# Peptides against a protein of PDB entry 3WG5, part 1

Every score and structure here is a prediction.

Target 1, 218 residues: chain A of PDB entry 3WG5
Amino acid sequence: LAKNIVYVAQIKGQITSYTYDQFDRYITIAEQDNAEAIIIELDTPGGRADAMMNIVQRIQQSKIPVIIYVYPPGASAASAGTYIALGSHLIAMAPGTSIGACRPILGYSQNGSIIEAPPKITNYFIAYIKSLAQESGRNATIAEEFITKDLSLTPEEALKYGVIEVVARDINELLKKSNGMKTKIPVNGRYVTLNFTNVEVRYLAPSFKDKLISYITD
Target 2, 218 residues: chain A of PDB entry 3WG5 as posed
Amino acid sequence: LAKNIVYVAQIKGQITSYTYDQFDRYITIAEQDNAEAIIIELDTPGGRADAMMNIVQRIQQSKIPVIIYVYPPGASAASAGTYIALGSHLIAMAPGTSIGACRPILGYSQNGSIIEAPPAITNYFIAYIKSLAQESGRNATIAEEFITKDLSLTPEEALKYGVIEVVARDINELLKKSNGMKTKIPVNGRYVTLNFTNVEVRYLAPSFKDKLISYITD
Structure headers, positions and changes below count from the first letter of each chain, unless a header shows other numbers.
Peptide ipSAE was made for these designs. It is ipSAE averaged over its two directions, with the distance scale d0 held at 1.0 Angstrom where the peptide's residues are scored. Compare it between designs on one protein only; published cut-offs may not apply.
The geometry check fails a fold that doesn't show the stated peptide or that is severely misdrawn somewhere.

## One batch from the design tools (peptide; aimed at target 1 C102 I121, target 1 (a further copy) I121)

Design b1_p8_1 (made by RFdiffusion4; failed a check: the pose's geometry)
Pose (drawn by RFdiffusion4):
Structure b1_p8_1 (pose): chain A 218 residues (1-218), chain B 218 residues (1-218), chain P 8 residues (1-8)
Amino acid sequence: as target 2 above (218 residues)
Amino acid sequence: as target 2 above (218 residues)
Amino acid sequence: AIYPISIS
């Protein structure tokens, strides 16, 4: 009961209704165990808007800070993952990862051709991504360009431009660098200082169901 | 005189990429065997827009008539399934089935809440559903109300209002009543008269992949 | 329902 606990979970693949269930399951475990924070290792090339908005909401309502960590090297928080990142308490990127490219689309034709959205819906997601950035004090100008210019950024660029808070190779380095940082959004109405000294790290294994469903969607 | 071959397939659940694959697989089989028609027993609560549009497109390109049959009793062709029905060559409904209820939403939230669709998406789907109805000679005024009023119809009401062509209890009654009917959309440029005199019915089983994905869904 | 939007 007198421990400092950080949970680490993994989320890979398309953001879908099942991905929401994962976020909710992992975050719920960390909340019930009074964790200092939960670190989500995120690698997503794309996903659905409805599940993305539900995840952002679940993060906003989280009783503990949620750190989105674009990891491992080569991972991306592209498309829906970018909103999830902008909607969280802190963003960290591992070297060689990517963030951005968030243009909303109606989806994919028989060809694999891109089915664009009506111009106004593009404006809707611009307003939504600007809102997430402003609510978290991040660079909304660049966030808008994730859509309008299909802008994508490396870790160092994302840091320079004020989109993320940490560049780290691993969990230990992430804890060291983010220690003492304020969360970019509140936890239960209050902006919180992260205390990662003398911390116990607990990894949450993805379930059989997680790995299987992810593989199938792949 | 001649023996006419009719294929029957079942398509159930949410409309997704796998559903497009089912439509493509069943239709290709019927085309290669020079079938008079393929009948799809459809039961769907809704699904994704891109897959629905890809299914409508696949049906438009079909070299043989595609009859959408809302079956069994208790089934519905709601939301995305309504567009598939309106985009097909002939629509049949079994007693106690439903069609309509197509108001688009961005999706469902955590607590029973619904994420509203911006007006542009709503107007986009109004134009699309009116277009499918107009192209097939079905009631565009009522089709709009599937969206603007979330209108849902019984089979008897759907026939009366000119949204569907046949009310049938089974495959036997469907072939009997639809024999001699012109298709509502062309097959390769011409509107085909359906010949169901001297008919061989062939049932298509769902594949291993089909069964697995649905068991996981159940 | 209909789920219209994905992120690219």

Design b1_p8_1_s1 (made by RFdiffusion4, then SolubleMPNN; from b1_p8_1, 5 letters changed; failed a check: the pose's geometry)
Amino acid sequence: GIEPIRLG

Design b1_p8_1_s2 (made by RFdiffusion4, then SolubleMPNN; from b1_p8_1, 4 letters changed; failed a check: the pose's geometry)
Amino acid sequence: GIYPIRLG

Design b1_p8_2 (made by RFdiffusion4)
Pose (drawn by RFdiffusion4):
Structure b1_p8_2 (pose): chain A 218 residues (1-218), chain B 218 residues (1-218), chain P 8 residues (1-8)
Amino acid sequence: as target 2 above (218 residues)
Amino acid sequence: as target 2 above (218 residues)
Amino acid sequence: GVIIPVTG
């Protein structure tokens, strides 16, 4: 009861309705165990807008800070993952990862051709991504360009431009650097200072169902 | 005189990429065997827009008539399934089935809440559903109400209003009543008259991949 | 891109 606990979970692949269930399951475990924070190792090339919005909402309502960590090296928080990152308490990127490219699309034709969205829906997602950035004090100008210019950024660029808060190689380095940082959004109405000294790290294994469904969608 | 071959397949559940694959796989089989028609027993609560549009496109390119049959009793062709029906060569409904209810939403939230669709998406789908109805000679005024009023229809109401062509209890009654009917959209440029005199019915079983994905869904 | 699943 008198411990400082950080949960670490993994989320890989397309952001779907099932991905929401994962976020909710992991975050719920951390909440019920009074965790200082939960670190989500995120690698997503794309996903659905509805599951992305539900995840952002679940993070906004989280009783503990949610740290989105673009990891491992070569991972991306592209498309839906970018919104999830902008919608969270802190963003960390591992070396060689990517963030951005968030243009909303109606989807993919028989060819694999891109089915663009009506111009106005593009404006809707611009307003939504600007809102997430402003609510978290992040660079909304660059966030808008994730859509309008299909802009993508390396870790160092994302840090310089004020989109993320940490560049870290691993969980330990992430804890060291983010220790003492304020969350970019509130936890239950209050902006919180992260206390990662003398912390117990607990890893949450992805379930059989997680790995299987991810593999199939792949 | 001649022996006419009719294929029958079942397509159930949410409309997704796998569903497009089912439509493509069943239709290709019927085309290669020079079938008079393929009948799809459709039961769907809704699904994704891009897959629905890809299915409508696959049906437009079909070298043989595709008959959408809302079957069994209790089934529906709601949301995305309505567009598939309106985009097909002939629509049949079994007693106690439903068609319509197509108001687009960005999706469902955590607590029963619904994420509203921006007006541009709504107007886009109004134009699309009116177009499918106009191209097939079906009631465009009523088709719009599937969206603007979330209108849903019984089989008897759907026939009366000119949205569908046949009300049938089974495959036997469907072939009997639809024999001699012209298709509502062309097959390779010409509107084909359906010949169901002297008919061999062939049932297509769902593949291993089909069964696995649906068991996981159940 | 972010796929808009557009459902009903």

Design b1_p8_2_s1 (made by RFdiffusion4, then SolubleMPNN; from b1_p8_2, 4 letters changed)
Fold by OpenDDE base, seed 3:
Structure b1_p8_2_s1 (fold): chain B 218 residues (1-218), chain C 218 residues (1-218), chain A 8 residues (1-8)
Amino acid sequence: as target 1 above (218 residues)
Amino acid sequence: as target 1 above (218 residues)
Amino acid sequence: GVILEVIS
C-alpha cells in the first residue's frame, strides 16, 4: 500500500541534462518511499530537445504518478516544458501561467536571429508532440498548433481545450481538485486513481549538485 | 540465470541528452533480455556535463554489466567520455584510441576562445572524477590529472596506470580478455564475474530517433 | 542540437 505521502519539488530554468538529473533524483526518492505521487512545480522557458525526451521517458517509467504543476503565477511550461507536461500523468497550472510555444529551432545566429529547424525536424516534433497528447488523451490538435502556430495558452484555455486537467492556485487546491482523478497515462501498466485523502506533503530541496548545475547553466 | 547473450551498441559523437536516450534504450534492451553484459563502443570528443552525469547514473543503475569500449582505432573517450568510462563496470580500449582531457569549460567565446570554468566548477569535477575512480578501484591520481593537466593517455598507458582494464583490438579479443574478470563496480549490489563462455553477440542498431538526433547535433 | 526554447 502506498504511503499517504505526496512529494513536492521545484524545477526551474532551462531544460538540460542537469534538469534530467533533478527529475530522476526527485522521482527516485518518491518511488523509494512509495509516495502516492510527486508534484513537480515547473517553471521553464524551454531548453534542449534531447534532455526533454529523456525527461519524458523518465516520467513515463516512474513507479508513481508524476504531476507537472506550472507554478508559481508568472511561470511557464514553455517549449520543452510543454512536452514534459504532455508526457506526465497529470498537468496542473496556476492562474497567471502559460503553456505552449513549442516550435523547434536549431539555435541563434551570431546576430541573435533564430535559426529555423528544417521541415524534417519540425515534422518529427509535430509527430512526437501529437503522440504524447494522444497517448495521454489530451488535445492533439492543439498540441500540433503549439508548433505550427507557436501557440501559447492560458490555464483556462488549456483546461477548456483539454490540454491540462487542473487549474489550481496552490498545492492544497491542486490536491483537492485532483483527488479521485485517474492518471492520464499508466503507472506500472495501470491507470492510477489519485488518492490525496489525509496525505502528508513533503517538500524536496535541490541537492548541492542541483544548485551548482543551475549556477553553471545560468 | 543470465542468457549467454552479449549486446554490442555504438555511441558516437557529442555527449548530449540524446546520448543519454541512446544509453538508456540500449541498456534497457539488454536488461530485458537478461544479457550477460552490454558493450558500448564509444567514440566521443566530449559534450555536456549534465548529460554525462546522467549517463553515469544510468550505467550505475544497470541490472547488467555495462562495458565501455573505446573503439574503433582513432576513436576517443575524451572529456565527458572519460567520466562515462570511469563510471562503468569495465573499460576497454582499442589500440590507437585515447582517453582523458577532462578539463571542464564553460564554452567558447565569439572569437572561438575557450571560456574557462571558474575554480569552483573545476574543483567540483575534480572531486567527482576522483570519486568515480575510487569507487571503481581505478587510479584516482590520474583521474585528477585528466583535469588538472588535461592529460590524455594511450590505451597502453591507461592500462599500465590502472585507469582501464582491457586493451583489445576487436569484440572477440575483448570478450576473451574480460572473461572471468569482476566488474569494477557492483551490479545490483554485487560485483559480477563476467562469463563470456559460448556467448551469442547481438548488435543493436540506432533507432530512427537516434539517427535523427545525431543528424541534428552534427 | 534541437532547441525547444521560447526566446524571450
Scores: peptide ipSAE 0.159, ipTM 0.393, DockQ to the pose 0.120; fails the geometry check
OpenDDE base, seeds 1, 2, 4, 5: peptide ipSAE 0.086, 0.048, 0.041, 0.054; ipTM 0.559, 0.578, 0.296, 0.565; seeds 1, 2, 4, 5 fail the geometry check

Design b1_p8_2_s2 (made by RFdiffusion4, then SolubleMPNN; from b1_p8_2, 5 letters changed)
Fold by OpenDDE base, seed 3:
Structure b1_p8_2_s2 (fold): chain B 218 residues (1-218), chain C 218 residues (1-218), chain A 8 residues (1-8)
Amino acid sequence: as target 1 above (218 residues)
Amino acid sequence: as target 1 above (218 residues)
Amino acid sequence: GVILEIIS
């Protein structure tokens, strides 16, 4: 029986237009190969709102399930990462990771202080993050508090509060636990039941361009 | 008589955190050498709001006059570039350039359409751009219209309406016309009269890092 | 337009 393919790719660092290109490339490869799903191992402190929104849209347009996996231990899906996760078909977190802290900011002043977003911006993103949560059947109240209280959660808390679907230590445990789950948002207009019973895991590597960009942004 | 030094540096492309680093580096070099001024030849379609605000702050903290020169012909100080210009000590434009188009946007959708900013964001940036204009003694009404009408102006119009101070074809004409002008904002708490009577022009080159970033972003 | 890169 030809093994279904599950792709795994890593996205790490600030969310930018280049991060969008990575998401698009990875998802496109997985789509072309008719993968059962793609798992994105995400570790981000946040980033650009426009890039984030484009990534969310790209995920929602995917022909296959896109699983956001906050990994490894010590990683976070902070700020923009939380929005991306909430826009995805399934969220998993490794123990020792975090999610949340979504208060929009205009940036950092020269002294490193946060420039607060005006209330209207904050309200826009409250509405946006709540919509993502509602559409995915996740906790919209907590999603709002990710902004209003700048709340961050552990994986166990996030699972308990219905923000995420899986806590898993590694890819094998993730596949095991998510097998038979329905996607939290539709794939091509239909909620898909994940089938990881007989899958081959294929790891995607960053492109040369991705590596070069990472080198410059570090 | 030891010639006073005027630095000239080019900043081209989207306004990002890397653009901030360029501004900071260039201004710092000019400050360290006690330059009479630095001229930044600016050509930008816009960019990030946070980086823009940081650049404005860096300019306003400069120990020397920072002149924004929209150059060469065909260039623009669009969007973020307009804010930067309005925050500077003097604005010049070459014939065939433009300034304005400052409507804040959240970004571009996948289809290339503009995602409009919510009204509250727009109002914040209206207040901000008007403050920059008022502080620099420039036309605050036009500054507002750069947003509300997404207005763009020619150099001749911008000069006529009191948005900019100089129209100049090249650095030599700029120095000639700006000689004896007072800065539109203070330098170290004082309005400075520019003295370009006996100056040496020194061109700063982009760093290796700047070139590499440009290569990746192009 | 100013891309409000709202850093979230």
Scores: peptide ipSAE 0.084, ipTM 0.571, DockQ to the pose 0.879; fails the geometry check
OpenDDE base, seeds 1, 2, 4, 5: peptide ipSAE 0.040, 0.074, 0.072, 0.045; ipTM 0.502, 0.552, 0.564, 0.551; seeds 1, 2, 4, 5 fail the geometry check

Design b1_p8_2_s3 (made by RFdiffusion4, then SolubleMPNN; from b1_p8_2, 4 letters changed)
Fold by OpenDDE base, seed 4:
Structure b1_p8_2_s3 (fold): chain B 218 residues (1-218), chain C 218 residues (1-218), chain A 8 residues (1-8)
Amino acid sequence: as target 1 above (218 residues)
Amino acid sequence: as target 1 above (218 residues)
Amino acid sequence: GVIIEAIS
């Protein structure tokens, strides 16, 4: 029996292998409790591509809907965060947040300048992000432009262009607006209609380890 | 208006960037003609992971269902071919074919022995193949075992285990058996019910370039 | 970076 529970957890900072561990932990908890969904409040400037792809896969393997919520105002789902969002079952953004800026890089030079990725890598990620958009029924053209034009969008633009599904000020508004929506990707091979009627919201806190790692990596 | 057309094309040999080009060409033709589906008769011992992943993405981006048909008898969807199949809208196999053997390798040593992939790479592909299986509603446990046990399956086993959808002796039987099935992954964000009632079968031949490249790479 | 591997 599915519980009328929605989990909410926060993931903030650089996308790393430790961020993957956080996603995995949070989703696992929500899966174990047969939650209606988990909402991940995401605020990231980006991070590692490998970790990002693993996170996307973890979301795709989820037994329950994973909603990426770019929150709070001022937050972003930048670069890796955009991919994660596009790989998720539903994307929401708070007013004053952003999504995009997905150009892959090899890293930073000693002077802090970007080391550009070779065309082959850029093209790989173009194909990848377009795939994520296509699979989720989102705007693949804009997804590509997140890379080719290093485009960043407001929530209103992202909604308008069909990149995201919801603009919401808080969890309550998110639940209200997303209630009755279908997931944009399958859950266990099927599109799920979200049922947020009479749900309990449960907040997951970072573990001690999560806090320590975040402190070290920030 | 969708034409009552099903395209059939063959892809044989090593999975390379040129194989990607073939997939892209074939699917594009079928898309342009608004075909009900394209059936790719696949016979491959494997190939490059990069090309494989690109092919999977191209299939996922398809505007029409892409059916992987392991054909003729004696053919295989080995290694990379398994991933491609698992990434497709429907998998069929002819009697006497095989699927599996997905252990990633770095290459071959000078003596022809396999250079094993490091655990991180193996684990990456485990996660990847499990994701493909999960998204397509196919057996993720068996998908993993294609790597961890280097498992190979007969069509009958693959069907029994929920890895594939159809066992068929030829195109006509495939069309008959798959008629009315839903795609295992979305087409343009939706699962499509295959309609093979009164369809014209159109065979696509390799281009001159395809033939030349195949000759060079074989 | 994506590690390019041969799948045989």
Scores: peptide ipSAE 0.065, ipTM 0.329, DockQ to the pose 0.184
OpenDDE base, seeds 1, 2, 3, 5: peptide ipSAE 0.069, 0.064, 0.098, 0.092; ipTM 0.579, 0.609, 0.581, 0.589; seeds 1, 3, 5 fail the geometry check

Design b1_p8_2_s4 (made by RFdiffusion4, then SolubleMPNN; from b1_p8_2, 6 letters changed)
Fold by OpenDDE base, seed 5:
Structure b1_p8_2_s4 (fold): chain B 218 residues (1-218), chain C 218 residues (1-218), chain A 8 residues (1-8)
Amino acid sequence: as target 1 above (218 residues)
Amino acid sequence: as target 1 above (218 residues)
Amino acid sequence: GIELEVIS
């Protein structure tokens, strides 16, 4: 039986238009090889709403399952990262990571204080995040509270409340636990059952541009 | 008579948090030297609303006049650049530049099409841009149309409609034409009459970090 | 929070 390929790539830092380019590149490589899936190891404090929405759309247009894996321990899928996760085919978290804190902000004042978004914007993103949760069969009430209460969850809480699908310490455990799971959103119009029984794991390195951008945004 | 100092600095590319850092650095240098003014040569296609709002606030908190100069010919103060200009103490444009196109967008779709902002966001920025125009005694109707009609203006049109204060081909002409003008917003609570009768022009170079960021965002 | 980069 020909070994199925699973790609693993890392995306770290703020979500920007450059992060979209990373997602697009990684997913495209995996699509071209007809991979069983791509796992994105995500660690982000948040970022741009536009880039976030484009990333979500790119994931939803993927010809292969896209798994968001909040990794390593200490990482977060904060703010934009939560939306991206909720828009993906499967969410996993490593122990010691976090997800949530999705309150829209207009940014930070000169003193570093948060400039709150007007209620209308907040309500827009409430509707959006709830839609992502509902479409993926995840907890829409908690998704809303990621905004209204600026809620953050541990992996165990997120799993318990039906926000995520897997808690895993590493790629091997992730593959083991997610084997046989259905994608939470369709791939090419079909819900796919993941098959990780005989896989080759291939790590994608960031491009030179990716490294440079990451260095500057850190 | 001790020569007054006028600083000139360039800001080019997308408006980001790094652009805020550039504004802050440039204005701080000019403040420390008790400059008569700082001229920012601006060329931007737009950028982040948060960074834009912070930049506007930083300009409004300046201890010295901040002049936005859309320069060189071919440059634009598009989108976020228009807000920044409207938030400044004086706006100048070189012939062959443009200002406007301020419609808020949530970004670009995968196909490069614009994702429109919901009406509530659009209305927020209409109120904001109108406020900037009103506070600076500039044309609030045109400011609104920069959004509602995605209007772009030439320097001559912008001057005619009371959006900007000066059309100038270079720094020397700008200094000459703006000499004796009052700032359109206060400096430390007072409207200042610009005095460029005996000035030393000092050019600020971008930092290494500024150059690197500009290179990546181009 | 999600920075609403409202790209204007």
Scores: peptide ipSAE 0.169, ipTM 0.650, DockQ to the pose 0.862; fails the geometry check
OpenDDE base, seeds 1, 2, 3, 4: peptide ipSAE 0.131, 0.166, 0.086, 0.064; ipTM 0.643, 0.656, 0.559, 0.327; seeds 1, 2, 3, 4 fail the geometry check

Design b1_p8_3 (made by RFdiffusion4)
Pose (drawn by RFdiffusion4):
Structure b1_p8_3 (pose): chain A 218 residues (1-218), chain B 218 residues (1-218), chain P 8 residues (1-8)
Amino acid sequence: as target 2 above (218 residues)
Amino acid sequence: as target 2 above (218 residues)
Amino acid sequence: GVIIPASG
C-alpha cells in the first residue's frame, strides 16, 4: 500500500474497437492498483476515428497519468495514434520513431486507392486535433500540419517543436527524464507532478486474445 | 428450356473488409460458372462506410445479377446493409425483417453515448443513398428518410413504398416471384430479365476464414 | 489516414 508503481503495457497495430478494450483493461488495472502512472508502448500505423476518440476520452477520464511512449525504435504513432498521443498526459518517443500523418480519410477503394473525405470533415478533424493540442499546451500549429501537410516528425523534431515532452531509449530512461514533470493534462482536476524515484516497474503482458486479434487484423 | 444455375450465400454481422472479401469470393464463383443469379442472405446491423462502398462497387461490376435477400426472419439490413441492398439488382425481404435506419454517426461512446456525425458527412450520405435509389428506380424520397428520420421499414411497407421488389418466405418463393422480373440495375450495360424456370439451387458454404472471424465475433 | 467509419 506504500509503494510507487508504474505499469507498462504494449499496444500494437490498427486502432480499433478492440484497441479501446485494451487501453481500458490496462488503465483500469493501474487505477485499481493506485499506480503513479501507466506507460503505454505504442506502435500504430493507423486506425478508426471512433475508437481513437473513445481512447482519448478514456485517457482524459483516467484516474492516473497515461504516458504514451512511441516504442520500440521504428514504431510510429501515425494517423489515430497521433491523436491518442496528443490526448494524453505525457508523450515520449524512442529514437528512430515517427509521429504525425493524421489526414482523415473515408478509407480504401478496391484498388487500394485513397478515398478522401469531404473538405469539411477535414476541417472537423483539424478543429479536434487543435483542441487536443491546446488542451495539453502543445504546438497546435504543427498539430494542424499533421493533417494539412501530412506532416510527420522524428523524435528530436517533435521535441523542438513542442509536440512531445521526452525522447528516451528505454523505460528506465523515460522514468529518469520524466521524473518531476507536470502532466500536460489534469488527473482528476489537478495537474500532477510525476514521482518516479524509488519506483517499482510492472509489465502487463498482452493476452493471447490481444496477440491473435492483432495478428489477424495485420 | 435451359437449366439456370442460382447460387445462394449467407453474409452475416457487421460490414467490414472481411465482408467485402465474402461478397467478392461468392460473386466470383457465381460469375465463373455463368450463373443466372447469386442470392445473398443478408443479416447485418451496420458496419464501415468504405467496405460498404466497395461492396456496392463490386455489385455494380458484377457480370451476374446480385439479389440481396434480407433473411432469415428477424434479420435486418440496417445502416450499411441498406446501401448494399439499394445498390443491388433486386431486393427481397423475408417476413419479419427490417430495412433502413441509416443515419450516419462517427460511432458509439463508452456510456451508451453516440458521437455525432458532422453535417457534411450526413449530407454526403443523403446524396449517396438518393443516388443509389435513383439509379435503381427505387424510392429516393423514402431512402432519404432512412437517414433524416432514421426510418426503418417492414417488408410489406418496403414493397409498398417501392424500395424493394419481392417479399418471400424462402428461396423457393423468391425464385417463383422474381422469375420474369427485370433487374433494377444493369448487368454489363443491359437490364437482364431473370429466368428462374428450371432452376438448380446451389448453396455456398462460408470458408474457414469466414467461420473463424465470426466465431471470434460471437 | 484516420479512417472514418461513418455509419449508423

Design b1_p8_3_s1 (made by RFdiffusion4, then SolubleMPNN; from b1_p8_3, 4 letters changed)
Fold by OpenDDE base, seed 5:
Structure b1_p8_3_s1 (fold): chain B 218 residues (1-218), chain C 218 residues (1-218), chain A 8 residues (1-8)
Amino acid sequence: as target 1 above (218 residues)
Amino acid sequence: as target 1 above (218 residues)
Amino acid sequence: GIIIEANA
């Protein structure tokens, strides 16, 4: 029986246009090989709203399931990372990670203070994040509270509240727990049942460009 | 009579957090030397709203006049560049340059199409750009039309409509034409009359970091 | 999230 391929790649740091290029490259490789899925190990404090929205769209257009895995312990899917996760086919978190803190900001002032977003922008992102939650069958009330309360959740809380699908310590536990789950959004117009019974795990390394960008943005 | 120093520096490409660092570095050097002014040769297609707002704030906090000069011919102060210019102490343009096209977008889709900003965001930036124009005594109606009509102007049109203060072919003509002009916004709480009668021009080169970032974002 | 202005 031909082994199902599962790709694993890492995305770390600020969400930017370069992060979009990473997502696009990784998903494209996995699509070309007709992988069962790609798992993205995500660790981000947030970033740009445009890049975030493009990443969400790229995930939604994927020909294969895209699993967001907040990893390793200490990692976060903060702000833009939460939106990306909520736009994906499946969300997993490692113990000791976090998700949420989605209040939109215009940026940081010279003194490091937050430039608050006007109510109109805040309300736009409330509607957007609720849409992502609703489309994926996840908790839209908590998604709203990620903004209105700037709420952050543990993996256990996020699972309990129906924000995420899996808590897993590593890739092997993730594959085991997600085996037989349906994607939370469609793949090619259909909800896919994941088959991780006989899989080959392939790790994708960052390109030289990816490494350079990560180094400069850190 | 001690020569008044005028610094000249170039900022080219996308407006990002790194562009803020360039502005901050350049203005700081000029402040330390108690320069009569700094002229920033600006060529940008636009960029990030947060970086733009921080740059505007940095300019407004400058201890010396900051002159935005859209240069060379073929350059633009598009989108974020227009806001930066409108937030500055004086705007000049070279013949064959442009200013405007300030419609906020959320980004570009995978197919290269624009992701439109919701009306709430558009209205926020209308209010913001009008505020910059009003505070600087520039044409707030045209500033609004930079968004509502995505209007772009030639130097001659921009001067005629009271958006900019100077049309100049080079630094020498800029210094000549702007000599005796008052800054459009205060410096240290006072409107400054520019004195370019006896000046030494000093060019600031980009740092190695500036060069690297420019190369990567191009 | 951070908002971006990009020109077309």
Scores: peptide ipSAE 0.074, ipTM 0.431, DockQ to the pose 0.497
OpenDDE base, seeds 1, 2, 3, 4: peptide ipSAE 0.029, 0.107, 0.060, 0.026; ipTM 0.327, 0.641, 0.342, 0.303; seeds 2, 3 fail the geometry check

